# Peptides against a protein of PDB entry 8YR4: the designs that were tried, part 59

Target 1, 309 residues: chain A of PDB entry 8YR4
Amino acid sequence: PRGSPALQLVVLICLGLMGLERALNVLVPIFYRNIVNLLTEKAPWNSLAWTVTSYVFLKFLQGGGTGSTGFVSNLRTFLWIRVQQFTSRRVELLIFSHLHELSLRWHLGRRTGEVLRIADRGTSSVTGLLSYLVFNVIPTLADIIIGIIYFSMFFNAWFGLIVFLCMSLYLTLTIVVTEWRTKFRRAMNTQENATRARAVDSLLNFETVKYYNAESYEVERYREAIIKYQGLEWKSSASLVLLNQTQNLVIGLGLLAGSLLCAYFVTEQKLQVGDYVLFGTYIIQLYMPLNWFGTYYRMIQTNFIDMEN

## One batch from the design tools (peptide; made by RFdiffusion4, then SolubleMPNN)

Design b2_p13_4_s4 (from b2_p13_4, 10 letters changed)
Fold by OpenDDE base, seed 1:
Structure b2_p13_4_s4 (fold): chain B 309 residues (1-309), chain A 13 residues (1-13)
Amino acid sequence: as target 1 above (309 residues)
Amino acid sequence: SFQQFLQFEEQAR
């Protein structure tokens, strides 16, 4: 934010907290590995108790991973409120000033309530997009890169390759299937608006409909519009199930391949039992924020469409 | 967060 050194400092602190979340995403699985190894070796209680206490403390700071309700994430969200409010107000004032610069002919053709609703949607869209990019997309991509580097250096190049192929395939299929399903969602939203407009027009002309005894005709036309909407809604919902199932299959195959390879290396005494648990835990931690990626990618596309209108 | 997204979808209706 230009003009407020205090808000710039808050942004820097939030970026520092995001870096801390990345460090926690690596440290939590490492400490969990160490607990499993200490249990397997029948280590003394004092060493085990210290490692367990440290793990629980780190897990409290992390929470459920990127975008979860962990202490560091909550502190970041709390500090970001002022930055979000500043950004929202700036976007709202820019939209409002631009609306006042538009021709009188543009304003006479639209209801003031519709113009304000477009301005509010535009502000919420831009602010939501910025928050999503900064707090979900960039951190998730960073966690994937850190994961590939970590597994390549500390396990074997084969583990880094499995994670790379799994995550690349997951992201590619998520984008492609999401772009494909966006057509169904657009068609659904257009038909919803048309169905609503038809209902409003029929109700506004109630006296004319009653004069001609056309009530049954208007009800039948509304039923046809609902059936057409429900056919598009079903396609949208079915396409979402297909996306979720495709994502689950890709992660399941990656988890299977990596878990079998890890189990094999444990049997060959190249890895410890804790390393098997680390791999499974780390892959699940990467999957949790990625599951939201398809939902947020749609939000980004919808927000861009709403800004173009 | 998912909760913020749900709130956004509820406000967009």
Scores: peptide ipSAE 0.008, ipTM 0.450, DockQ to the pose 0.166
Fold by OpenDDE base, seed 5:
Structure b2_p13_4_s4 (fold): chain B 309 residues (1-309), chain A 13 residues (1-13)
Amino acid sequence: as target 1 above (309 residues)
Amino acid sequence: SFQQFLQFEEQAR
């Protein structure tokens, strides 16, 4: 934000908190590993109690993973409210100024309420896209990279490769299936608008419909439009289930491959039982934000389409 | 649920 040093400081603090979230995402599984190892070794209560207390404190700061209601995430969200308001207001003023620069012919051809609705959609789209990119996409990609580096350095290189392949395949399939699904969603939205337009037209002309006793005909025509809509809705919903199932399958295969490899190395006494728990916990933790990635990619695409209009 | 969040984001627009 240009012109407010206070808001610039808030942005820097928010970026620092995002960095802290990334550190917590690595530390929490490590401390959980250490608890499991200490329990296995029957370590003294004082060491165990300190490690458990530290883990619970770190888990309180982190919450349930990326996008959870952890203390650090809540503090970041709270501080970001002022930055979002500043950005929204700036975009609204730019759109409003641009609308005043447009030709009289453009304004005469459009309803003022429609122009304002386009402006509000544009503002919400830009601010939503920016917030989404900064707080969801970039952090998730960073957590994946950090995960690959961590597993490659502290585990065998094979673990880093499994995570890399699993996450790359997950992201690629999510993009491809989401692009495919967007066609069904567009068709559904077009049919929904057509069905609503017919219902509105029938209700506005209700006197004519009553005069001709055509109520049964209009109801049947509306039923046909609903059935056609529901057929498209089913395709959209089924495509979402297919996306989710594909995502679950990829993560399941990655978890299986990595868990078997961990179990093998634990059996060979190259890794501890806690390392098996760490791997499973970390993969599940990466899965939580990735499960939303499909929704997020759709939101990005919708926002880009809404900005081009 | 993931679907409820999707519907909520679609209704909030």
Scores: peptide ipSAE 0.013, ipTM 0.516, DockQ to the pose 0.318
Fold by OpenDDE base, seed 2:
Structure b2_p13_4_s4 (fold): chain B 309 residues (1-309), chain A 13 residues (1-13)
Amino acid sequence: as target 1 above (309 residues)
Amino acid sequence: SFQQFLQFEEQAR
């Protein structure tokens, strides 16, 4: 934002907090590993208590594990409200200025309520896309890259390869299955709109339907439209279950392969028991943002389609 | 049409 140095500082602080969140995603599993190793070695209570207290403090800053947002994420979201409001207002003013540049003939052909709704949808789509890209997509990709680097450097190269293959396959299948599902969702939305239009036309022509005693015919026609809609809704819902199950299988196979390999290296005394717990904890932490990736990808696609219309 | 849907939402309020 070129016009306010205060908002530029807030953006820099938010970027710093995003960097801190990435560091916490690495540190929290490391401290959890250290607790497990200290418990296994029967270490002195003072060392254990300090490590546990540090872990709980880092976990409070990170959040995520209990479905709660962490302190750092909440602080980032709070500071970002002013930046989002500035961006929204700027987009609204640009759309409003553009609407005033349009011909009188365009305005006479449109209702004022429709024009305002187009402006609101356009603003919401742009601000939504920006928020999803900056706060969900980019950080998730960064965490995956950091994870691959960490496992490749501190574990055997085979762990880095398992994480790379698992995450690459997960992302690829999520995109491919989501694109496949988009056809069913479009067909469902088209049939929903057609069913609503038929219901509206039947209700607007209520007097004519009563005059011809055609009520039973209109009810049966509406029933057929509902059955067609439910057939498409079932395909959309079943395709969502298939996506979720495919994602669960990919993560399950990656977790199985990596856990077996880690257990094997622990039996050979090449890794500690804490390293087994670290691997499982870190994979689960990577999975949590990825579970939302399919929803974000759909939302991004929908918002792009809504901006083109 | 999108216009008919907007008219229905305006009449339902």
Scores: peptide ipSAE 0.000, ipTM 0.327, DockQ to the pose 0.032
Fold by OpenDDE base, seed 4:
Structure b2_p13_4_s4 (fold): chain B 309 residues (1-309), chain A 13 residues (1-13)
Amino acid sequence: as target 1 above (309 residues)
Amino acid sequence: SFQQFLQFEEQAR
């Protein structure tokens, strides 16, 4: 944010907190590994109690790994409110200024309420996109890279390769299936608007409909429009389920391959039992933000589609 | 107008 050093400092603090979240995403599985190893070794209670207490404290700071429930994430979100408000206001003023620069013919052809709604949707879309990129996309990509590096250095190159292939396939399929799904969502939104426009037009012409006793005809046309909408809604919802299942399958296969490989290396005494738990915990922690990635990417696409109409 | 009411309900969701 240009013009407020206080907001720039808040952005830097938020970036620092995001870095801390990345550190916690590595440390929490490591401490959990250490607990499992200490339990396996029958370590003294004092060492175990300290490690468990430290783990619980780190887990409180991290939260569920979903990036929304941890103390650090909540503090970041709280501090970001002022930055979001500044960004939203700036985008809104830019859109409003641009609308005033448009020709009188453009304004006369559109209802003022529709223009304001487009401006509000545009502002919400851009602000949502920026928040999503900064708080979900970039952190998740960072966690993936950190994970690949960590597993490649401390386990074996094969674990880093499994994580790389799993996450690359997950991201690629998420993008491809989401782009494919966008067509169904555009068609659904267009049909929703058309169905709504028919209902509004029928109700605005209520006197004419009454004069011709055409109520049954208008209701039937509205029913046909709803059925057509529901057919497109079903395709949109089914495509969402397909996306979620594809994502779940990719993560499941990655978890299976990596867990089997971990189990094998534990049987060969190259890894400890705690390392098996670490791998599973870390992959699940990567999956949670990625699952939200598919939801927010869809939200962004919705907002982009709503800006094109 | 009913159109303005419907626009207001959609902005409130």
Scores: peptide ipSAE 0.000, ipTM 0.335, DockQ to the pose 0.039; fails the geometry check

Design b2_p13_5_s1 (from b2_p13_5 with P1A P3E P12I)
Fold by OpenDDE base, seed 4:
Structure b2_p13_5_s1 (fold): chain B 309 residues (1-309), chain A 13 residues (1-13)
Amino acid sequence: as target 1 above (309 residues)
Amino acid sequence: APEPPDPPPPPIP
């Protein structure tokens, strides 16, 4: 945003808050580890109470991992509203000016409502793409990298390798299955629009349909369109279940391998009980945003395609 | 998580 130094400062603050979220994602599991270790060692109450209070405060800042319900995330979200509105308005004005530069033939061939719908889709696509890339995709990838580095440095290199292999497999399968699923979703959406258009056209021509006693014929055609839609909807939904099950399997295998290895090292007294809890907690924190990665990837792809059209 | 069938409302940016 070259026009307002205030919005540039807000962007910098939001980037700083994103960095703080990454730090919290490491610190929260560490403090939880420390609590478990202090409890195991029967440490004095003053040390335990301070560590617990610090953990709860950090957890309040981080939130529950699944939702942007943490104080830092909510503050980032709140501050970004003005940046989004500025970006949206700028994109909308650019699209609108471009539409006015288009040939009269282009305007005469399209309904005004279609032109407005294209403008709204274009604005939403650009703003959505930027928001999902910056606030969901990039942070998730950063957390994975930070996790690999953390486990490689503070645990045995085998933990870093397990996390790397698990996350790489998860991301690869998520992308591949999401690409495959996107075809079914597009077919479903196209058939939904066609089914809706037929219903609207039949209802607008109600007098003509009534005059020819063609109600049964229109109902049967609508039924056939619904059956065709439901066949595509089933493929879309079944492909989603397959994606989720594949993701859950990779998560389960990664968690199993890492937790067994951690338990083994705890039995050999190379790691503490708190380190087992840290590993499980940190892995679960990595998986929470990854559950949405397929959605974000699809939305990014849709938004790119909607910008090219 | 199941991919929400609808995009999650854009996380209110």
Scores: peptide ipSAE 0.021, ipTM 0.631, DockQ to the pose 0.112
Fold by OpenDDE base, seed 5:
Structure b2_p13_5_s1 (fold): chain B 309 residues (1-309), chain A 13 residues (1-13)
Amino acid sequence: as target 1 above (309 residues)
Amino acid sequence: APEPPDPPPPPIP
């Protein structure tokens, strides 16, 4: 943010916290590996207790589950509130200034409520796009790259290759299927708007409908519009299930290939039992944010389209 | 998981 050194420092701290999240994403599986190895070796309680306590502390910092509400993520989110407010206000003022520079003819042709709705959509689209790119897309891609590097260096080049191929295929199929399903979503949204417009028109003409006793006819027309909408909604929802299943299959195949290879190397005493657990844990950890990648891609596309209009 | 229609808004603190 230009002009506020305090907010610039907050941005730098948030970037540092994002780097710490990436480090935690590597360290947590490593400590979990170490616990499994220590348990297998029947190590002394003091060493085990220290490693478990350290793991739990790191896991508290990282968080777990969809959206990882760990301490570091929460602290980042808290610090980012002021930066988001500054950015939102700046975008809103830029849009407002631009609207005042537009011709009187442009304003006379539009309702003030429509102009405000355009401004609010523009502001939300820009701020949303930036947030998704910086906090979701870029970190996810970084975690994939870090994973490839880690497995290539500490396991074998074959593990890095499996992760690379799996994630590349996952991302590619996610994009392709998301673009394909966008057609169904657009059709659904168009029919939803048409159904809503018909309902509004029927309600605005309520006196006329009542005069002709056409209430049953209007209800039947509305029912037909709903059935048509639900047919399009089904296509949208079915396409989403297909996306999710395709993603699940790709991850499942990558997990299978890598887990079999890891198990093989454990049997040959080249890797430890904990390394098998590490691989599985790390792949599942990569999968959690990737489940949302199609949503992020869709939102980015929508926000770009809304900015061009 | 089904892509939730919207990313959960960043958890409103």
Scores: peptide ipSAE 0.023, ipTM 0.632, DockQ to the pose 0.172
Fold by OpenDDE base, seed 3:
Structure b2_p13_5_s1 (fold): chain B 309 residues (1-309), chain A 13 residues (1-13)
Amino acid sequence: as target 1 above (309 residues)
Amino acid sequence: APEPPDPPPPPIP
């Protein structure tokens, strides 16, 4: 934000907190590994208690791995409210100024409510898009890269390859299935709007409908519109289940391959039991934000298309 | 309303 050094500092703090979240995503599995190793080695209670306490503290900072419930994420979200409000207000003022620069013919041809709706949609779309990109998409991609590097450096290169292939396949299939699903969702939304418009028009013309005794005909026509909507809704919902199932299968295969390889290396005494737990924990942590990736991708695409209109 | 976030895939049990 140009013009407020305080808001620039808040942005830098938020970026620092995002970096801290990335560090926590690596440290939490490491500390959990260390607990498992200390338990396996029957380490003294003092060492175990300190490691457990440190783990719980780091887990409190990280939260549930979805990045939404941890102390660091909550603090980031809290600090970002002021930046979001500033950005929203700036975009709203830019849109409003641009609307005032538009020709009188443009304003006379459009209802004031439509102009306001365009301005509100534009502002919300820009602010939403930026928030999803900065706080969800970029961090998720960063965690994947950090994960690949971590497993390649501290584990065998095969683990880094498994994570790379699994995450690349996951992202690719998520995009492809989300694009396919978007067609059904657009058809559903179009039919929903048409069904709603028919209901509103029928209710606004209730006197005419009553005069012609056409109530049964309008109800049947509305029923047909609902059935058509529900057929499209079912396709949208079924496509979501297919997306989720595809995502689960890819992560399941990656977890299986990596867990089997880790178990094999533990049997060869090249890795410790805690390293098996670390791998599983870390993959699950990568998976949690990736579950929303299709949603973020779709929202970004929708908001981008809404900005071009 | 922002379209409900696609329900997260059920956590792999």
Scores: peptide ipSAE 0.024, ipTM 0.685, DockQ to the pose 0.796
Fold by OpenDDE base, seed 2:
Structure b2_p13_5_s1 (fold): chain B 309 residues (1-309), chain A 13 residues (1-13)
Amino acid sequence: as target 1 above (309 residues)
Amino acid sequence: APEPPDPPPPPIP
């Protein structure tokens, strides 16, 4: 934000907090591993209690696996409110000034309520896009890269390869299935708008419908439009279930392959029992934000299309 | 209306 050194400092603090979230995403599984190893070794209570207390504190900072519920994420979100307001106001004022520079003919051809709706959609689209990219997409990709590096350095290179292949396949299938699904969602939204328009037109022409006793005919036409909508809604919802199930299968296969390999190395005494638990917990931790990746991808695409129009 | 988030929120563990 140019012009406020205080808001620039808040941005730097928020970036620092985002870095801390990435560190917590590595440390929490490590501390959980250490607890399992200490329990297996029947370590003295003082060492175990300190490690458990440290783990619980780190887990409180991280949150319950949706990065949005942790103390660090909540603090970041709180500090970012003023930055978001400044950015939103700046975009809103830029759109408003541009609208005032447009020709009188453009303003005379449009209703004032439509112009305001275009301005609000434009502001929401730009600010939403930035928020999804900076706070959801980029951190998720960073966590995947950090995970691959961690498993490649501290485990056998085969674990890094399994995580890389699993996450690459997950992201690729998420994009491909989301793009395939977008046609069903567009068809559903178009039919929803057509059904709403027909209902509004029937209600605006209420006197004419009453005059011709056409109420039963309008109800039947509305029912047919609803049935057509529900057929498209079913395709949209079924395609979502297919996306979620495909994502679950990819993660399940990665978890299976890596867990079997980890179990094998534990039987050969090359890894500890805690390392098996670490792998499972780390993969599940990576999976939680990835569930939303298809939603973020769609929202980004929609926001780009809405900005070009 | 904001388009409903595609996946249901992961069940709170």
Scores: peptide ipSAE 0.024, ipTM 0.665, DockQ to the pose 0.469

Design b2_p13_5_s2 (from b2_p13_5 with P3E P12I)
Fold by OpenDDE base, seed 5:
Structure b2_p13_5_s2 (fold): chain B 309 residues (1-309), chain A 13 residues (1-13)
Amino acid sequence: as target 1 above (309 residues)
Amino acid sequence: PPEPPDPPPPPIP
């Protein structure tokens, strides 16, 4: 944010909080491992109680699930409100200025409501794109890299390789299937717009429809358009289920391979029981934001297309 | 409408 040192400081604090979230994503599984090991060793209550209390505190800071409503994430979101408002206002003013620089011929050919809708779409697309990139895509990729490094250093190179291969395959398949799915989505949206246009035209011509007693005919035409839409919606929804199932299979295979390898090393006394729990917990934590990656990719693509038009 | 996020955020455990 150029011109406000206060907003620049807030951005730096938000970036620091994002770094803290990455650290928490590693620390929480480590503390959970330690609890499992202490329970297995029948450690004294004092050591166990401190470790459990520390874990719960870290878990409160981290939160749980996709878009974790942890304290750190909530604090980041709260601080970011002013930065988002500043960015949105700046983009809106730039678009508005550009619209005023356009030729009179361009304005005469368009309705004012259409021009405003283009401006609002442009503003939302740019601000949405930045938010998805900075707060969802980049952090997810960072957590994957951190995971690969962590497992390679503290477990065995084989664990780092399994995570690398699993996540690379997951991301690649997510992109490829999402691009394929985008065709069905575009067809669905086109048919939705056509169905809506027919409904609007029928309602605008209501007097004529009533005069000819054509209400049943218009309803049947609308029904046919809905059935055609639902056929395209089914393809879109089925393609989403296929994406999700493909993602689940890739993660399941990675989890299976890594869990079997971990269990084997625990039986050989090279790893502790807590390390098995750590691996599973960390993979699940990586999976949570990755489940949304197809959505983020689609939103990014849509926002780029909407920005070019 | 914003297309429903693929998939819905996993329920907060």
Scores: peptide ipSAE 0.024, ipTM 0.655, DockQ to the pose 0.396; fails the geometry check
Fold by OpenDDE base, seed 3:
Structure b2_p13_5_s2 (fold): chain B 309 residues (1-309), chain A 13 residues (1-13)
Amino acid sequence: as target 1 above (309 residues)
Amino acid sequence: PPEPPDPPPPPIP
């Protein structure tokens, strides 16, 4: 936002809050570890109460991940509203100015409602793309990298390797299966639009349909279009279940390998019981945003294609 | 409309 130093400051504050979220994602599992260790050691109530209170406060700031808004995420979202509005308005004005620079022949060939729909789609696609990249994709990748570094430095290098292999395999399979699934989703959306267009055309021509007593024929054609749509919807939904199951398997295998290794090191007195809880908590915490990664990847690809048109 | 996000896989219990 080049035009207002206030909005630049808000962007810097939002970036600082995003950095704080990354720090909280490491600190919350650490404090939970410390509680488990203090409980195991039968530590005095004062030390336990302070650590629990600090954990609950950090958890309030963090929230419970994707779906539970923490205080820091809510504050970031609140501050970002003004930046989003400024960006949206700037994109909308650029699109509107560009539409006015287009030839009269381009405008005469298009309905006003289609031109407005192109402008709204363009603005939504750009704003959506930027929001998904900055607030979902980049933070998720940063949390993975921070996790690998943390486990490599504070645990054994084997834990960092397990997290690296698990997350790399998860991301790769998520992309590959999402690209495969996108074909079924595009076919479904095309058939949905065709089915809707047939229903609208039949209803607009209802007088002609009634005149020829063709109501039963139009209903049967609509039924056939619905059955064809449902066949494509089933493929889309089944491919989503396959994606989710593949993701669950990869995370489950990573959690199994890391949890077994952690349990082994706890038995060898190289790690504490709290370290086992930290590993499990941190992996589950990484999994929550990763679950949406296929959706974000698809939305980014769709928005890029919609910007090129 | 932005396609609804794929329903989150059920949280690993």
Scores: peptide ipSAE 0.023, ipTM 0.655, DockQ to the pose 0.759
Fold by OpenDDE base, seed 1:
Structure b2_p13_5_s2 (fold): chain B 309 residues (1-309), chain A 13 residues (1-13)
Amino acid sequence: as target 1 above (309 residues)
Amino acid sequence: PPEPPDPPPPPIP
């Protein structure tokens, strides 16, 4: 934000908090590992109690992933409100200035309420896109990379390879299936708009419809449009279930391969019981934000298309 | 309307 040193400081603090979240995503599984190892070794109560208390404190700071925001995420969101408002206002003023630079012919063809709706959609799309990229997409990719590095350095290189292959396959299939389902979604939205337009036109011409006693005919045409819409909606919803199931299968296979390998290395006394638990907890932590990746990809793609028009 | 997130948003607690 140019012109406000206070907002620049808030951005730096928010970036620092994002770095802290990445550190917590590594530390929480490590402390959980340490608890399991201390329990296995029958460690003294004092050491166990300190490690458990530290784990619970770190878990309070981290939160439970998508849906339960931790203290650090809540603090970041709170501090970011002013930055978001500044960005939104700047985008809104840029759109408004651009609307005033548009030709008189463009304004004569559009109602003032439609122009305002375009401005609001544009502002929301740009601000939403930026927020999803900075706070969801980039952190998720960073956590994957950190995970690969961590498992490659502190575990056997095979664990880093399993995580790499699992996450690469997950991302690739998510993109491919999301691009495939986008066709069904566009068809659904087009049919929704056409069905709505027919209903509005029929209701605006209600006097003519009543004069010709054509109410039954208009209702039948509307029913046919709804049936066509529902056929497209079903394809969209079924494609979402297929995406989610594909994602679950990929994560399930990665978890299976990695957990079997961990169990084998624990049996060979190369890893501790806590390391098995660490792997499982870390993969689950990666899965939680990845479930939304298809949504983020779709939103990014839609917002880019809406900005080109 | 904003397109429903896929998967559905976790219930806001």
Scores: peptide ipSAE 0.024, ipTM 0.623, DockQ to the pose 0.321
Fold by OpenDDE base, seed 2:
Structure b2_p13_5_s2 (fold): chain B 309 residues (1-309), chain A 13 residues (1-13)
Amino acid sequence: as target 1 above (309 residues)
Amino acid sequence: PPEPPDPPPPPIP
């Protein structure tokens, strides 16, 4: 934000908090591992109680257990409100000034309510795109990279390879299936809009429908439009289930391969029982934000298309 | 209206 040193400081604090979230994503599984190892070794209560208390505190900062945002994420979101408002206002003023520079012929050809709707859509698309990229996509990719590095350095290189292959396959299939689903979703939305327009036109012409006693005919045409919509809705919903199941299978295969390899190395006394629990916990932790990746990808694509129009 | 977000997959229990 140019012109406000206070907002620049808030941006730097928010970036620092994002870095802290990445550190917590590594530390929480490590502390959980340490608890399992201390329990297995029957360690003194004082050491166990300190490690458990530290874990619970770190987990409160991280969040993620029940879909609740952690304290650090909430603090970041709170501080970012003023930055978002500044950015939105700046984009809105740029669009508004540009609309005033457009030719009189362009304004005469459009309704004022349509012009305002275009301005609001443009502002929302730009600000939404930036928020999804900075706060959802980039952090998720960073957590994957950090995970690969962590497993490659502190485990065997085979674990880093399993995580790399699993996450790469997950992301690739998520993109490919989401692009495939976008066709069904567009067809559904087009038919929904057509069905809604027909209902509005029938209701606006209610006097003509009454004059011709055509009420039963209009109801039957509306029913046919609903059946056609529901056929497209089913394809959209079934394609979502297919996406979710494909994602679940990829994570399940990665979890299976890595868990079997962990169990094998624990039997050879190369890893501890806590390291098995760490792997499972870390993979599940990476999976939680990845469930939304298809949604973020679609929103990004939609926002790009809305900016070009 | 912005397209409603896809419903999250049910939380793995």
Scores: peptide ipSAE 0.023, ipTM 0.663, DockQ to the pose 0.607

